# Designs tried in a protein design run: peptides against a protein of PDB entry 5T59. Part 26

Target 1, 112 residues: chain A of PDB entry 5T59
Amino acid sequence: TTPTMQSTSLLTEHLGYPPISLVDDIINAVNEIMYKCTNAMEKYLMQRNIIGKKDFSDEIKIGTAKLESLLENSVDKNFDKLELYVLRNILSIPSDLLEENRFRLLHHEKLV
Target 2, 90 residues: chain B of PDB entry 5T59
Amino acid sequence: EHIRFQRLVQVCNKALEESIRKLQSWEKIHECFPNYGQTREGIENLTVCQQQVIKLWSNLSRVEFDAIFHERSIEEKLNQLDDLINKARS

## One batch from the design tools (peptide; made by RFdiffusion4, then SolubleMPNN)

Design b1_p11_3_s4 (from b1_p11_3, 4 letters changed)
Fold by OpenDDE base, seed 4:
Structure b1_p11_3_s4 (fold): chain B 112 residues (1-112), chain C 90 residues (1-90), chain A 11 residues (1-11)
Amino acid sequence: as target 1 above (112 residues)
Amino acid sequence: as target 2 above (90 residues)
Amino acid sequence: MPEFIPLKPPP
């Protein structure tokens, strides 16, 4: 189920930040890691671009770009799923707690 | 009793594992370097490269995600959320 | 064995 505005507000109050901010941090981190990995791979191979009498620089550049694309697509797919799961199932408030009395309880606990 | 943070860690690990899966395939690596991978030395380089990038992926993700979780105090906050939910249902 | 870029400490 999609999180409601009410649950988002309550969670923001509880967390001190919007739930989406955590997901953003995670996604930004993995993207940074991804490009660091592919860059390192390219650099490593480019330092080893000549084998015998052949220069494989062009092939290495193309190949690493292909791998980057593959990894990028996989990251996008899997972390989109992660985002949905986190927001729906982890950073979520059960519907029964969104009732008035329980809503007040959550608010009260924060203030105490 | 506390389940949400554990689930967060699990889903993060799952996403990381699934994301790196294609790079774990030697066949896919080799396909990207068809001529380079036809040489003995090229195969050796690709093998080391594959191993190193997977390790780098794992290590960087562990460090960075732990940092995020700490900065966001997410374990504590999720535990508190679990407690609030359980208390409300009691 | 050659190694990739060193790991950075957590922020």
Scores: peptide ipSAE 0.060, ipTM 0.928, DockQ to the pose 0.080
Fold by OpenDDE base, seed 1:
Structure b1_p11_3_s4 (fold): chain B 112 residues (1-112), chain C 90 residues (1-90), chain A 11 residues (1-11)
Amino acid sequence: as target 1 above (112 residues)
Amino acid sequence: as target 2 above (90 residues)
Amino acid sequence: MPEFIPLKPPP
């Protein structure tokens, strides 16, 4: 079940930011980390591209690109799952608190 | 009981672990460098590379995710959310 | 063993 607009509003008030903002931060971070990792790997190997008399630069470039693609696909898959789980199960408000009378609880606690 | 922040940490760790799993496979790494990996020096370089990239992944994710959690005050906010829910059900 | 690029300072 996807979060309702009502729950999103209440959580935004509670958090001080929309729940999706946290997920966005996480996803942006892992994407940055991913490319830092693949870049470092490529640079490391490119500094060691010659073995004996053979230059493996082309193979290294292709190979690191393949690994990057694999990592990208895995990151996309797993963090899509993360997004769904976080928004549905962690940053969520139970239905019993989404009744009109229960809205006051969040507001009341904030004011005291 | 506070449960939501623990769950957040767990699912983040799981996503990170699952994402890097293929790079933890030596076979998968070697397949990407079939000729380079047929040399002694190439194997050594790939071995170090694999180890280093996994460490870099872990270290960077720890630092940056902790920063996000701090900046968003998410532990406190999730604990408060747990408390609110528990209070409402009491 | 040579290491990868240094970790950036924590934010």
Scores: peptide ipSAE 0.062, ipTM 0.928, DockQ to the pose 0.077
Fold by OpenDDE base, seed 5:
Formats: structure tokens, C-alpha cells, sequence
Structure b1_p11_3_s4 (fold): chain B 112 residues (1-112), chain C 90 residues (1-90), chain A 11 residues (1-11)
């Protein structure tokens, strides 16, 4: 189930930030890491582009681009699943607590 | 008693592991460099490259994710959430 | 063979 507005509000109050902000940080981080990795691969191989008398620069550029695309697709798939899981199962409030009396408890704990 | 932060770490690790899975395949790496990989020196370079990128992926992810978790105080906040839920149900 | 250059951890 999709998080409710009430759940988001309560969690934002508890966390000090919206739950989605944590997920955004994680996704932004892995994207940055991904491109750092692919860039490092390309640079490493381009420094070793000549073997014997043959220049493999074109093949290296195409090959590293293919690997980048492969990694991008995998990251997108797996971290989309992660986002859904985190927001629904980790950063979530059980339905039995999404009642007026239970909301008071959460607010009370914050104020005390 | 405290379960949410542990789950967060687990799903992050799983996502990272599954994301790098294809790059762990030598066959897939070699297919991207069909002629380069037909040379001895090319194979050596690709082997080192594959190993290094996997290590870099792992190391950077660990450092960056730990930093995020610390900056967001997420372990403490999730533990508190667990406590609140357990208290409400008692 | 030379290794990848290690990156600094975030502040």
C-alpha cells in the first residue's frame, strides 16, 4: 500500500525530514558511485589502448559505454524496488496506530 | 525489538549486490571487448579492471551509505519508531 | 598493474 499523507506527516515530524529524502539521498549516492566506476574503467583502459601496434581506443569507448548502460539498467531496477520497500515497510506506521488516539501518543512523546 | 534499521541495511546491501551482479560476469565483460580481449595483454587489463571496479563499487557504497545514515540519524530514529510502536501495542 | 585511484570519503 502507498503511504498516506498522515503517515508522511507523522514521520516527517519524527525524522525531521520527509521519508522520501532518505531514499533520494541513497539513490543520488548510488548514481554518483555508478558513474565514478564507469569513468574509472574507461580511463584505465584508455591508458592501455595500444597493444602491439594496434589501437583499440574505439572498441574501448564503445565497450565501456555498453557496460555503463548495463549497470544503469540494473541500478534503476533494483533501487526502484528498494524505494518501494523502504517507504512501505521501513519508514511506515502500522495502520492500528493511524488513529486519533494513537496520533496523540506520538505527539505526546515528542512534547515530553 | 529493534528491526527496522537492520532491514534498511539489508535491503541496501541486496540492492547494491544485485546491481553489480552483471559486471561480476567475466563473459559479459569480455563480450564488450571482443578483439581487445583476444590479446594476452588485453585479457590482463580487463581482469584487473573488473576486479578494481567491483572493489571500488563496494568501498564507495559502504562509505557513502554510512555517511547518509549518520547525517540522517536514521538508526536512532528507526529504533525510536520501533519503541513507539511496541509501547503503543503493550 | 596499477590500481584504481582511491576516492576520499565524504566529509
Amino acid sequence: as target 1 above (112 residues)
Amino acid sequence: as target 2 above (90 residues)
Amino acid sequence: MPEFIPLKPPP
Scores: peptide ipSAE 0.057, ipTM 0.928, DockQ to the pose 0.077
Fold by OpenDDE base, seed 2:
Structure b1_p11_3_s4 (fold): chain B 112 residues (1-112), chain C 90 residues (1-90), chain A 11 residues (1-11)
Amino acid sequence: as target 1 above (112 residues)
Amino acid sequence: as target 2 above (90 residues)
Amino acid sequence: MPEFIPLKPPP
């Protein structure tokens, strides 16, 4: 289920930051790692672009670009799932605790 | 009793593992370099490249994600959340 | 075996 505004507010108070901020950090990190990996691949192969009398630079550039695209698609898919799962099931407050009396308990624990 | 942080680690690992799955396929790698991979040296280079990039992916992910978790104090916060929920239900 | 050149440490 989609997090409620109330849940988000409570979690923000508890965490000291909005729940989405954690997800953003994770996604930003994996994106950075992804491009570092593909860049490293390209550089490694480009240092080895000539075999015999043939220069494979163009093929290497195209090939690494294809791999980058494959990785991008996979990262997007899997970390979209991660985002949904984290926000809905990990950084979440059970609905039964969002009632007025339970809400006060969570608030009280934070302030006292 | 504390379950949320464990789940976070699990889903992060799963996402990372599934994301790198295509690069773990030699056939997929070779298909991207059809002529380069027809040479002995090319195959050797691609083999090393594949192994190294997977290691790099794993190492960077471990370091970066651990840093995020530490900076956000997420284990502590999630444990506290578990405790609050359990307390409220008792 | 030849290895990738180590990248700079993450921030």
Scores: peptide ipSAE 0.062, ipTM 0.928, DockQ to the pose 0.068

Design b1_p11_4_s1 (from b1_p11_4, 4 letters changed)
Fold by OpenDDE base, seed 5:
Structure b1_p11_4_s1 (fold): chain B 112 residues (1-112), chain C 90 residues (1-90), chain A 11 residues (1-11)
Amino acid sequence: as target 1 above (112 residues)
Amino acid sequence: as target 2 above (90 residues)
Amino acid sequence: DDIDEFFEELE
């Protein structure tokens, strides 16, 4: 079920870029968003680090780091699944179109 | 008839929802701040922080993913792919 | 839903 070189070539021609490039954009974006979220959380809590006479700065730094790790692990797992699904089921060419006559049709449509 | 782009949006939403699920757990949040969360003010701050992060996650992902889809013209390209497949099978 | 099933199968 892994994309073939042939399907990748055809899709690259159709899209104007390799299918994996779209997935890379998505993954890069979510990683950036993830760190923006964790950074915002740390900043917010560090502005509120003193309650009464106690300074919770160290606990906040450790706690936000733990949450970041949890989020990183979840993002990694779920977007690996996304990558697999997209490349197998969305950016894919059915086997019946991976025949000699079907290839010509795709090329013809692009040129017309 | 056109199904691929819809599926792309759906799988993106699925991955985003599953990724943020643990941060939606108050228990998970509180466990990371055991002493801070024992204070009234700490609980209040953590509550607001949790809500804001989840909203930020949702808003940023929507904006950034839409931008990617637009820049890659993926809706149009996937619709064309659907059309080509349907035409070939007819 | 095929997406939900797909994610569950990989868990």
Scores: peptide ipSAE 0.623, ipTM 0.950, DockQ to the pose 0.974
Fold by OpenDDE base, seed 4:
Structure b1_p11_4_s1 (fold): chain B 112 residues (1-112), chain C 90 residues (1-90), chain A 11 residues (1-11)
Amino acid sequence: as target 1 above (112 residues)
Amino acid sequence: as target 2 above (90 residues)
Amino acid sequence: DDIDEFFEELE
């Protein structure tokens, strides 16, 4: 189910932050990790760019860039799925509990 | 009983695993370095590089995600959410 | 596994 404004408000109150903030932290982290990985790869290979007196620097740069793009696309795709799953199924309140009586209960429990 | 945090960990692992899957393919790695990978030393370097990247990916993600979960107190909050939902349904 | 199924459905 798609998150509602009511659900978001309740969860924000419960968490102390909007649900999307957690997802943003995760996505920002993985993006940082991704570029650290690709940077490390390029540097490692560039330190080993000469083989048999042949310089492979250009090929290494191009190849690493291709792998970076590949990883970037995969990260974007899979963590978009993650975002959707988390917001729909983890950081969510069942619709049957969004009725008046149960909504009050959840709100009351947080305030007391 | 408490299921949401477990699912969060699982979906994070799923996304991480699927994201790195293509880099685990030697064929894809080699295709990016067609001439470099034709040399013995090149193959050796690429092999080590591939392994190191995968390890770095795994280690950094574990550390960073655990830090996020801690800073956001998400396990506790999700457990509480489970409890609230269960209580409301009882 | 609902997570695996979810990811598969979106592929």
Scores: peptide ipSAE 0.626, ipTM 0.950, DockQ to the pose 0.974
Fold by OpenDDE base, seed 1:
Structure b1_p11_4_s1 (fold): chain B 112 residues (1-112), chain C 90 residues (1-90), chain A 11 residues (1-11)
Amino acid sequence: as target 1 above (112 residues)
Amino acid sequence: as target 2 above (90 residues)
Amino acid sequence: DDIDEFFEELE
C-alpha cells in the first residue's frame, strides 16, 4: 500500500522531517560510496597497467567502466526496493490508527 | 516491542549485499578484463582489487549509514513510533 | 523473512 498524505503528515510531524528525506540521505550516500569504490578500482589497476611489455590501460578503463555500470544498475534496483520497503513497512502508520478517532489519539499522545 | 529500527538496519544490509553481489563474483570481474586476467600479475592485481573494493564498500556504508541514522535520530524516532502505536492499540 | 521475500517478489 502506498503511503497516504495523512500518514506522511503525521510522520513528518513525528520525525521532524518528511520520511522520504531519510531515504534520500541513504540513496545519496550509497551513490557516493559507489563511485568512490569504482574510482578506487580504476586507480588501483591503472597503477598496475603495465604487465611485462604490454600496456593494459585501455582494457582497464573499459573493464572498470563496465563494472561501474553493472554496480550502478544494481544499486538503482536494490535501493528502489529499499525505498519502497522503508516507506511502506517501516515509516508507516497502520490504517486503523488513521481513522479519525485514532488519529486524534495519536496526536494527543505525542503532545502530552 | 521495538522492531522498526531493526528492520531498517536489516533492509539496508539487504540492499547493500544485493548491490555488491555481482562484484563478489570472480567470473564477473575476470570477464571484464579478459587479457589482463590471463597474466599472473593481472590475476593477482584483480584479486586484491576485488577484495579491497568489497571491504571499502562495506566499511564506507557502515560509517555513512550510521552517521545518517544518528543525524536523523532515527532509532529513537522509530522506537517512539513503535511505542505510540502499541499504546494506541492498548 | 519478509525483507527477503519482498526483494524476491520484486525481481
Scores: peptide ipSAE 0.624, ipTM 0.950, DockQ to the pose 0.977
Fold by OpenDDE base, seed 3:
Structure b1_p11_4_s1 (fold): chain B 112 residues (1-112), chain C 90 residues (1-90), chain A 11 residues (1-11)
Amino acid sequence: as target 1 above (112 residues)
Amino acid sequence: as target 2 above (90 residues)
Amino acid sequence: DDIDEFFEELE
């Protein structure tokens, strides 16, 4: 079920903000967390870049970049799914309640 | 009765878990550091690093998502939404 | 578990 303008309006009134704003907050947060994690990984390994007589700095930089890309792709995929699920199934109003009479009742109940 | 907030938490956890799944694979980690991972110390460092990243991921997500949920009052709002919907159906 | 099923269906 795709969200409608009517549903969005009702939910915005109820929430005090558009439903998408919550999703945006979540996605922004996970993106920030993602880069903090990969940055921490790189820094940790770069502090341990020399083993024996060999410097592995270049390999570490390349390797962490690969893992970052892997994580980015996974985050994008899974949080796109999350967005869809949240907007369709959580921040949603059942279709039967969006009919004229039931819509008015729901709206009236909220305002009184 | 109240189901929406529980589902929100669950889907957030699902997305987080699935996102970090590949980093939980030692093989995936090791293949990114083929020479570094051939050394004893390298293996040890990668092992610790992997564990720390996963923990950091979990801890940061918990703190940040809880903050979002609080700031948006989403549990209360979703519970109210459930109640409104149920009342409209009665 | 509808969430797990949802994620699987979109793969």
Scores: peptide ipSAE 0.624, ipTM 0.950, DockQ to the pose 0.971

Design b1_p11_4_s2 (from b1_p11_4, 5 letters changed)
Fold by OpenDDE base, seed 5:
Parts: structure tokens; C-alpha cells; sequence
Structure b1_p11_4_s2 (fold): chain B 112 residues (1-112), chain C 90 residues (1-90), chain A 11 residues (1-11)
């Protein structure tokens, strides 16, 4: 199920930041890593672009671009799943704690 | 008792592993370089490149994700959340 | 494993 406003508020108070901020950090990081990897691959191959008398520069550029696209699609798919899992199952408050008396307990624990 | 942080690490690993799976396929790599990969030197270069990229992916993700977890104090916060939930249910 | 099952269900 989708997190409620109340759950988000309580978790934000507990964490010191909104739960989505953690997910954003993770996704931003993997995107940066992804492009570092593909860039490194292109540079490595471009340094080895000539074999015999044949220059493969154009093929290397096209090929690395294709691999980047494949990786982008996979990252998008799998980290969308990650986001959903984290927000539903990790950064979540069980429904039994979303009652008035339980809310007070959470606030009380923070203040002591 | 404390389960949430472990699950966070696990789901991060799962997403990372599934994301890099396509690059682990030699066939997919070779298909992107059909003429380059027909040469001996080309095959050698692609092989090394594939291995290096996978290692770079693994190493960078480990370092960056650990940094995020530290900066967000997420292990401590998730352990506290587990404790609060367990206390409320007792 | 609930994570593996979760990812498979979304395929």
C-alpha cells in the first residue's frame, strides 16, 4: 500500500528528513555510477580504436551508446522496484501504530 | 528484532545485481560491436572492458551507498524504528 | 525471500 501522509510525517520527524529523500539519494548515486561506467568503457575502447589498418571509432561510439541505453533501462526498472519496496516495507509504519495512542508514544519517545 | 536495515541492504544489492545483468552477457556486448568483435584484439579489449566495468560498478556502488547510509544515519534510525514497533506491540 | 518475490511479481 502507498504510505499515508501521517506515516510520512511521523517518519520525517523520526529520520530528520522525508523518507523519499533517502531513495532519491540512492537513485541519484546509481545514475552517476552508471554514467561513470559507460564513460570509462567508451574511453577505454577509444584508446584501442585502431586494429591493423581499420579505425573502429564510429562503431565504438555507437556500440557504447547502445550499452548505455540498455543499462539505463535496467536501472530505471529495478530502482523503481527498489523505491516501491523501500517505501512500502522498510520506511513504513504498521497500521496498528497509526492509532492515536501509538502516535503519542512515538512523539513521547522523541522528547525523552 | 532488527530487520529493516538488513532488508535495505538486501534490496539495494538486488537492484544493483539485476541492473548490471545485461552487461554481464557477452552476447549482448558482442552484438554492440559486430565488426570490432570479429578481430582477436577486439575480443580481448571487449573482454577486459566488460570485466572492468562490472568491477567498477560494484566498487563504486558499495562506496557510494555506504556513504549515503552513513550520512543519513539510516542503520541507527531503522533500528530505532524496529525497537519502537516492538515496544508498541509488547 | 520476500525481496526476490517482490521483484518477480513486478515483472
Amino acid sequence: as target 1 above (112 residues)
Amino acid sequence: as target 2 above (90 residues)
Amino acid sequence: DDIDEFFEELD
Scores: peptide ipSAE 0.650, ipTM 0.950, DockQ to the pose 0.974
Fold by OpenDDE base, seed 2:
Structure b1_p11_4_s2 (fold): chain B 112 residues (1-112), chain C 90 residues (1-90), chain A 11 residues (1-11)
Amino acid sequence: as target 1 above (112 residues)
Amino acid sequence: as target 2 above (90 residues)
Amino acid sequence: DDIDEFFEELD
């Protein structure tokens, strides 16, 4: 179930930021980490690009690019799942509490 | 009683683990370097590289995610949310 | 584990 506007507002009030902001931070972080990893891999191999008398630089560049693409696809897929799970099951308010009488409790707690 | 933050950590770990899974496959690594990987030195280099990348992935993600969780005070906020929900249901 | 099941369901 997709979060309602009410739940988003209440959670934003509680958190001090929109729930999606946390997810954005996580996704931005993993993307940065991803490219750091692939860059490190390329650099490591490029420092070892010559074996014997053969230069494997081109193969290394192509190969690391392929691995980067593979990782990108996997990160996108799995962190899309993460986003969905977090917003639905973690940063969420149960529907039974999204009633007027229950809303008062949440607001009351904030104001006291 | 407090469950949300634990789940957040768990789902983050799950996503990280699944994301790096393919790079943990030696076969996939080798396939990307068909000629390089036919040399003894190439195999050695790829092996070390694979291990280092996986370690880097793990270490960086731990540090960065913990920083995010701290900056967002998410453990405290999620615990409070759990408490509010439990209180409302009492 | 609901997380594992969730990820598997979306495969």
Scores: peptide ipSAE 0.652, ipTM 0.950, DockQ to the pose 0.973
Fold by OpenDDE base, seed 4:
Structure b1_p11_4_s2 (fold): chain B 112 residues (1-112), chain C 90 residues (1-90), chain A 11 residues (1-11)
Amino acid sequence: as target 1 above (112 residues)
Amino acid sequence: as target 2 above (90 residues)
Amino acid sequence: DDIDEFFEELD
């Protein structure tokens, strides 16, 4: 089930922040981690760029760029799935509880 | 009874595992360095590099995600949400 | 596992 405005409002009240904010934190973190990893890879190999008097610097730069792109695409794909799952199944209110009486109960319990 | 936070942790792990899967492939790593990987030293360097990156990925993600979960008090909030839902259905 | 199934369905 797709999140509704009502569920978003209830969850925002409960969490103290919009549900999407948690997902944004996660995605921002993994993106930062991703580039730290690829940067570390490039630096490590560039420190070892000469083998048998041959300079592989250009190949290393191109190769690490390819791996970065590969990882970036995978991160985007899988964390888009994560976002969808979290918002639909974790940070969600069951539809049967989005009725008037149950809505009041959730609101009341939060304020008491 | 409390299920949502467990699922959050699980889906985060799933996304992280699937994201790094291609870097765990030696074949894909080697393909990016066709000439460098034809040397003994190059293979050794790539092997160490691959291992280090995977470890870095795992360690950083654990630390950063735990920090986010703590800052957002998400375990407590999700447990409370489970309780509220269960109470409403009783 | 519903998470595994979910990720598989979106492949």
Scores: peptide ipSAE 0.652, ipTM 0.950, DockQ to the pose 0.973
Fold by OpenDDE base, seed 3:
Structure b1_p11_4_s2 (fold): chain B 112 residues (1-112), chain C 90 residues (1-90), chain A 11 residues (1-11)
Amino acid sequence: as target 1 above (112 residues)
Amino acid sequence: as target 2 above (90 residues)
Amino acid sequence: DDIDEFFEELD
């Protein structure tokens, strides 16, 4: 199930921030990490670009770019899944509690 | 009783592991460097590079995600959420 | 493992 406005409001009150903010932090972090990794790889290999009498700089640049693209696609796919899972199953209010009286109780408990 | 934070950690690990899986394939790495990888030194360099990248991925993600979790107080908040939900059900 | 299953279902 998708998050409701009520659940989002309650969770925002509880967390002190909207649930999506946590996911945003995670996704931003992994994207930064991803490019740090690919950059490090390119730098490492470019420092070792000459073997024998041949310069492999062009091949290294192209190859690293290919790996970056591969990683980008995988990150996008898997962290989209993560976002769905977190918002649906972790930062969520169970459906059986999505009733007026239950919400009131939860809200009351938070404020007391 | 407290399950949400554990699941958060688990799903983060899952996403990280699945994301890096293809880079763990030597065949895929080698395919990106077909001529470079035909040399002895090239193979050695690629091997080290692959290992270092995977370690860097793991280390950076651990540090950054832990920082996020701390800054957001998410373990405490999720535990409290579990407690509130359980109390509401009782 | 519901997480593994979840990821597999979305493939």
Scores: peptide ipSAE 0.649, ipTM 0.950, DockQ to the pose 0.972

Design b1_p11_4_s3 (from b1_p11_4, 6 letters changed)
Fold by OpenDDE base, seed 4:
Structure b1_p11_4_s3 (fold): chain B 112 residues (1-112), chain C 90 residues (1-90), chain A 11 residues (1-11)
Amino acid sequence: as target 1 above (112 residues)
Amino acid sequence: as target 2 above (90 residues)
Amino acid sequence: DDIDKFYEELE
């Protein structure tokens, strides 16, 4: 089920922030982690770029860039799924509880 | 009884695991370094690098996600949400 | 597991 405005408003009141804000925090964090990982990989290999008499710096730069792209695509895909799941199934209110009487109850419980 | 927070943790783990899956493939890593990986030292370096990245991924994600969950008080809020929903249905 | 199913359905 797709979240409604009522659900979003009620959850925002309950959480103290919009549900999407949690997802944004998670996605921002993983993006930061992703680039830290790829940067670490590049630095590690660049410190070991010469084997024998051959310099593999160019290959390392290209290779790490390719891996970064692969990771970016995977992160985007899987965390888009996460966003959808969280907003639909975790940070959600069942439709049967979005009726007037049930909605009032949830609001009342928040205020009391 | 309280199910939403554990699901949040589970889906986060799922997303993290699926995201790093390709980097766990030695074949894919080797393909990115075709000549470097033809050397003994290159293979050794790539092996260590792969392990380090995976560990870094796991450790950083754990720390950062736990921090987010704490700052957002999400476990408490989700437990309360479960309780509210259950109460409304009773 | 509903999460696994969810991810599989979106693949």
Scores: peptide ipSAE 0.641, ipTM 0.951, DockQ to the pose 0.975
Fold by OpenDDE base, seed 3:
Structure b1_p11_4_s3 (fold): chain B 112 residues (1-112), chain C 90 residues (1-90), chain A 11 residues (1-11)
Amino acid sequence: as target 1 above (112 residues)
Amino acid sequence: as target 2 above (90 residues)
Amino acid sequence: DDIDKFYEELE
């Protein structure tokens, strides 16, 4: 079930903003969080880069970059799924209510 | 009756959990630091780092997502949506 | 658990 223009309009009126705006907020937030996490990891390890007589700085930088990439891919995948689920199943209007008479009823209820 | 907001919270948690799952794997972490992880201190540092990252991920996401939900009044709006739909069907 | 099922189906 793909969102329709009609559903989007009705939901925008109800929410006061387009449904996609909520998803955008969520995705933007998690991306910011993601980089904060990876940055924190790198900084933590870089403060502990010397063990014995060996400096592991280069390995730490490479390793944290690999983990960042891994996390990026996972975030992209799973939050794309989230977007799809939210728009299809949460911020959605059942098809039976998009018919002419039911559409009017829903719109009327909102205006009253 | 009111189901949409609960589902929103659930799917957010699902996405967050699945996203961090690979970082919860010690093997995945260790393989990124093959020499560092061969040292006792390295293992200790990686262990603490792993735990801290997971906690940071959880805490930041909770705070930020709650803020979004509040700013967008999404619980109220979704409850109202449920009510409108149910009323239309009655 | 429709959400879990949803995620599984998209994998």
Scores: peptide ipSAE 0.642, ipTM 0.951, DockQ to the pose 0.974
Fold by OpenDDE base, seed 5:
Structure b1_p11_4_s3 (fold): chain B 112 residues (1-112), chain C 90 residues (1-90), chain A 11 residues (1-11)
Amino acid sequence: as target 1 above (112 residues)
Amino acid sequence: as target 2 above (90 residues)
Amino acid sequence: DDIDKFYEELE
């Protein structure tokens, strides 16, 4: 199930930030890392682009781009799953605490 | 008793491992460089490159994710959440 | 492992 407005508000108060902000940080980080990896790969191979008398620069550029696309697709797929898992199972409040009297308990504990 | 932070670390590792899985395939790498990979030197270069990328992926993700967890104080907050839930159920 | 199962179910 998707997070409710109430759970989001309570978790935001507890965390000091909305739960989605953590996921955004993680996804932004992995995207940056991904492009650093593919860039490093291209540069490494381009420094070694000539073997014998043949220049493989064009093949290297195309090949690296293909690998980047492959990695992008995999990152998108697996970190979408991560987002779903984190928001549903980690940054979540059980239903037994999503009652009026329980809301007050969490709020009270925060203030005391 | 404290389980949420452990699960966060685990799911992050799972996502990272599954994301890099295809780059761990030599066949996938070689397919992208069909002529380059037919030379001895090309194979050697691709082998080193593959290993370096995988290591870079692992190292950078560890450092960056740990930094995020620290800046967000997420371990402490998740432990507190576990405690609150357990207390409410008692 | 619930995380592994979760990822498998979404495939």
Scores: peptide ipSAE 0.642, ipTM 0.951, DockQ to the pose 0.974
Fold by OpenDDE base, seed 1:
Structure b1_p11_4_s3 (fold): chain B 112 residues (1-112), chain C 90 residues (1-90), chain A 11 residues (1-11)
Amino acid sequence: as target 1 above (112 residues)
Amino acid sequence: as target 2 above (90 residues)
Amino acid sequence: DDIDKFYEELE
């Protein structure tokens, strides 16, 4: 389920930053990497665009664009799943510890 | 005892693996370059390109994700979180 | 594992 405000607050205090910030860093990084990869592909092939007497530049541009789109969609889908998993299962506090008494214990242990 | 950071690494690897899966298919690559891929040189170029892109994807992601994990001190923080939770339950 | 199952369930 969706993290509670209380959980987010506790984790923010523990981490020194909101849990979502880590996910944002990861997603931003993979997006940058993605476009570096697609750019490298296009440049590599465009340097080899002429075979024999035929220029394949147009086909290369279209083809690389298609692959970029496929990769982009896949990245979006799979890293949305990652975000959900991380926030629900990794950066999470068990519900039994979100009770007031247990919450205080966790907070106390952090401060001591 | 400490499980959260391991799971973080695992889910990152899973996301990366699933994201690049289609580019690992030669058929998928070739269909995007139907005429280029009918030439000997074209096939060779596409083969090298595919391999290099996948390698670049893997290498860059490893370096960048490790940097993020370090900057966010996430291994330490997740280990501490595991410890705190386990202690609270004892 | 649970991660694989998680991804499969969301497919």
Scores: peptide ipSAE 0.643, ipTM 0.951, DockQ to the pose 0.979

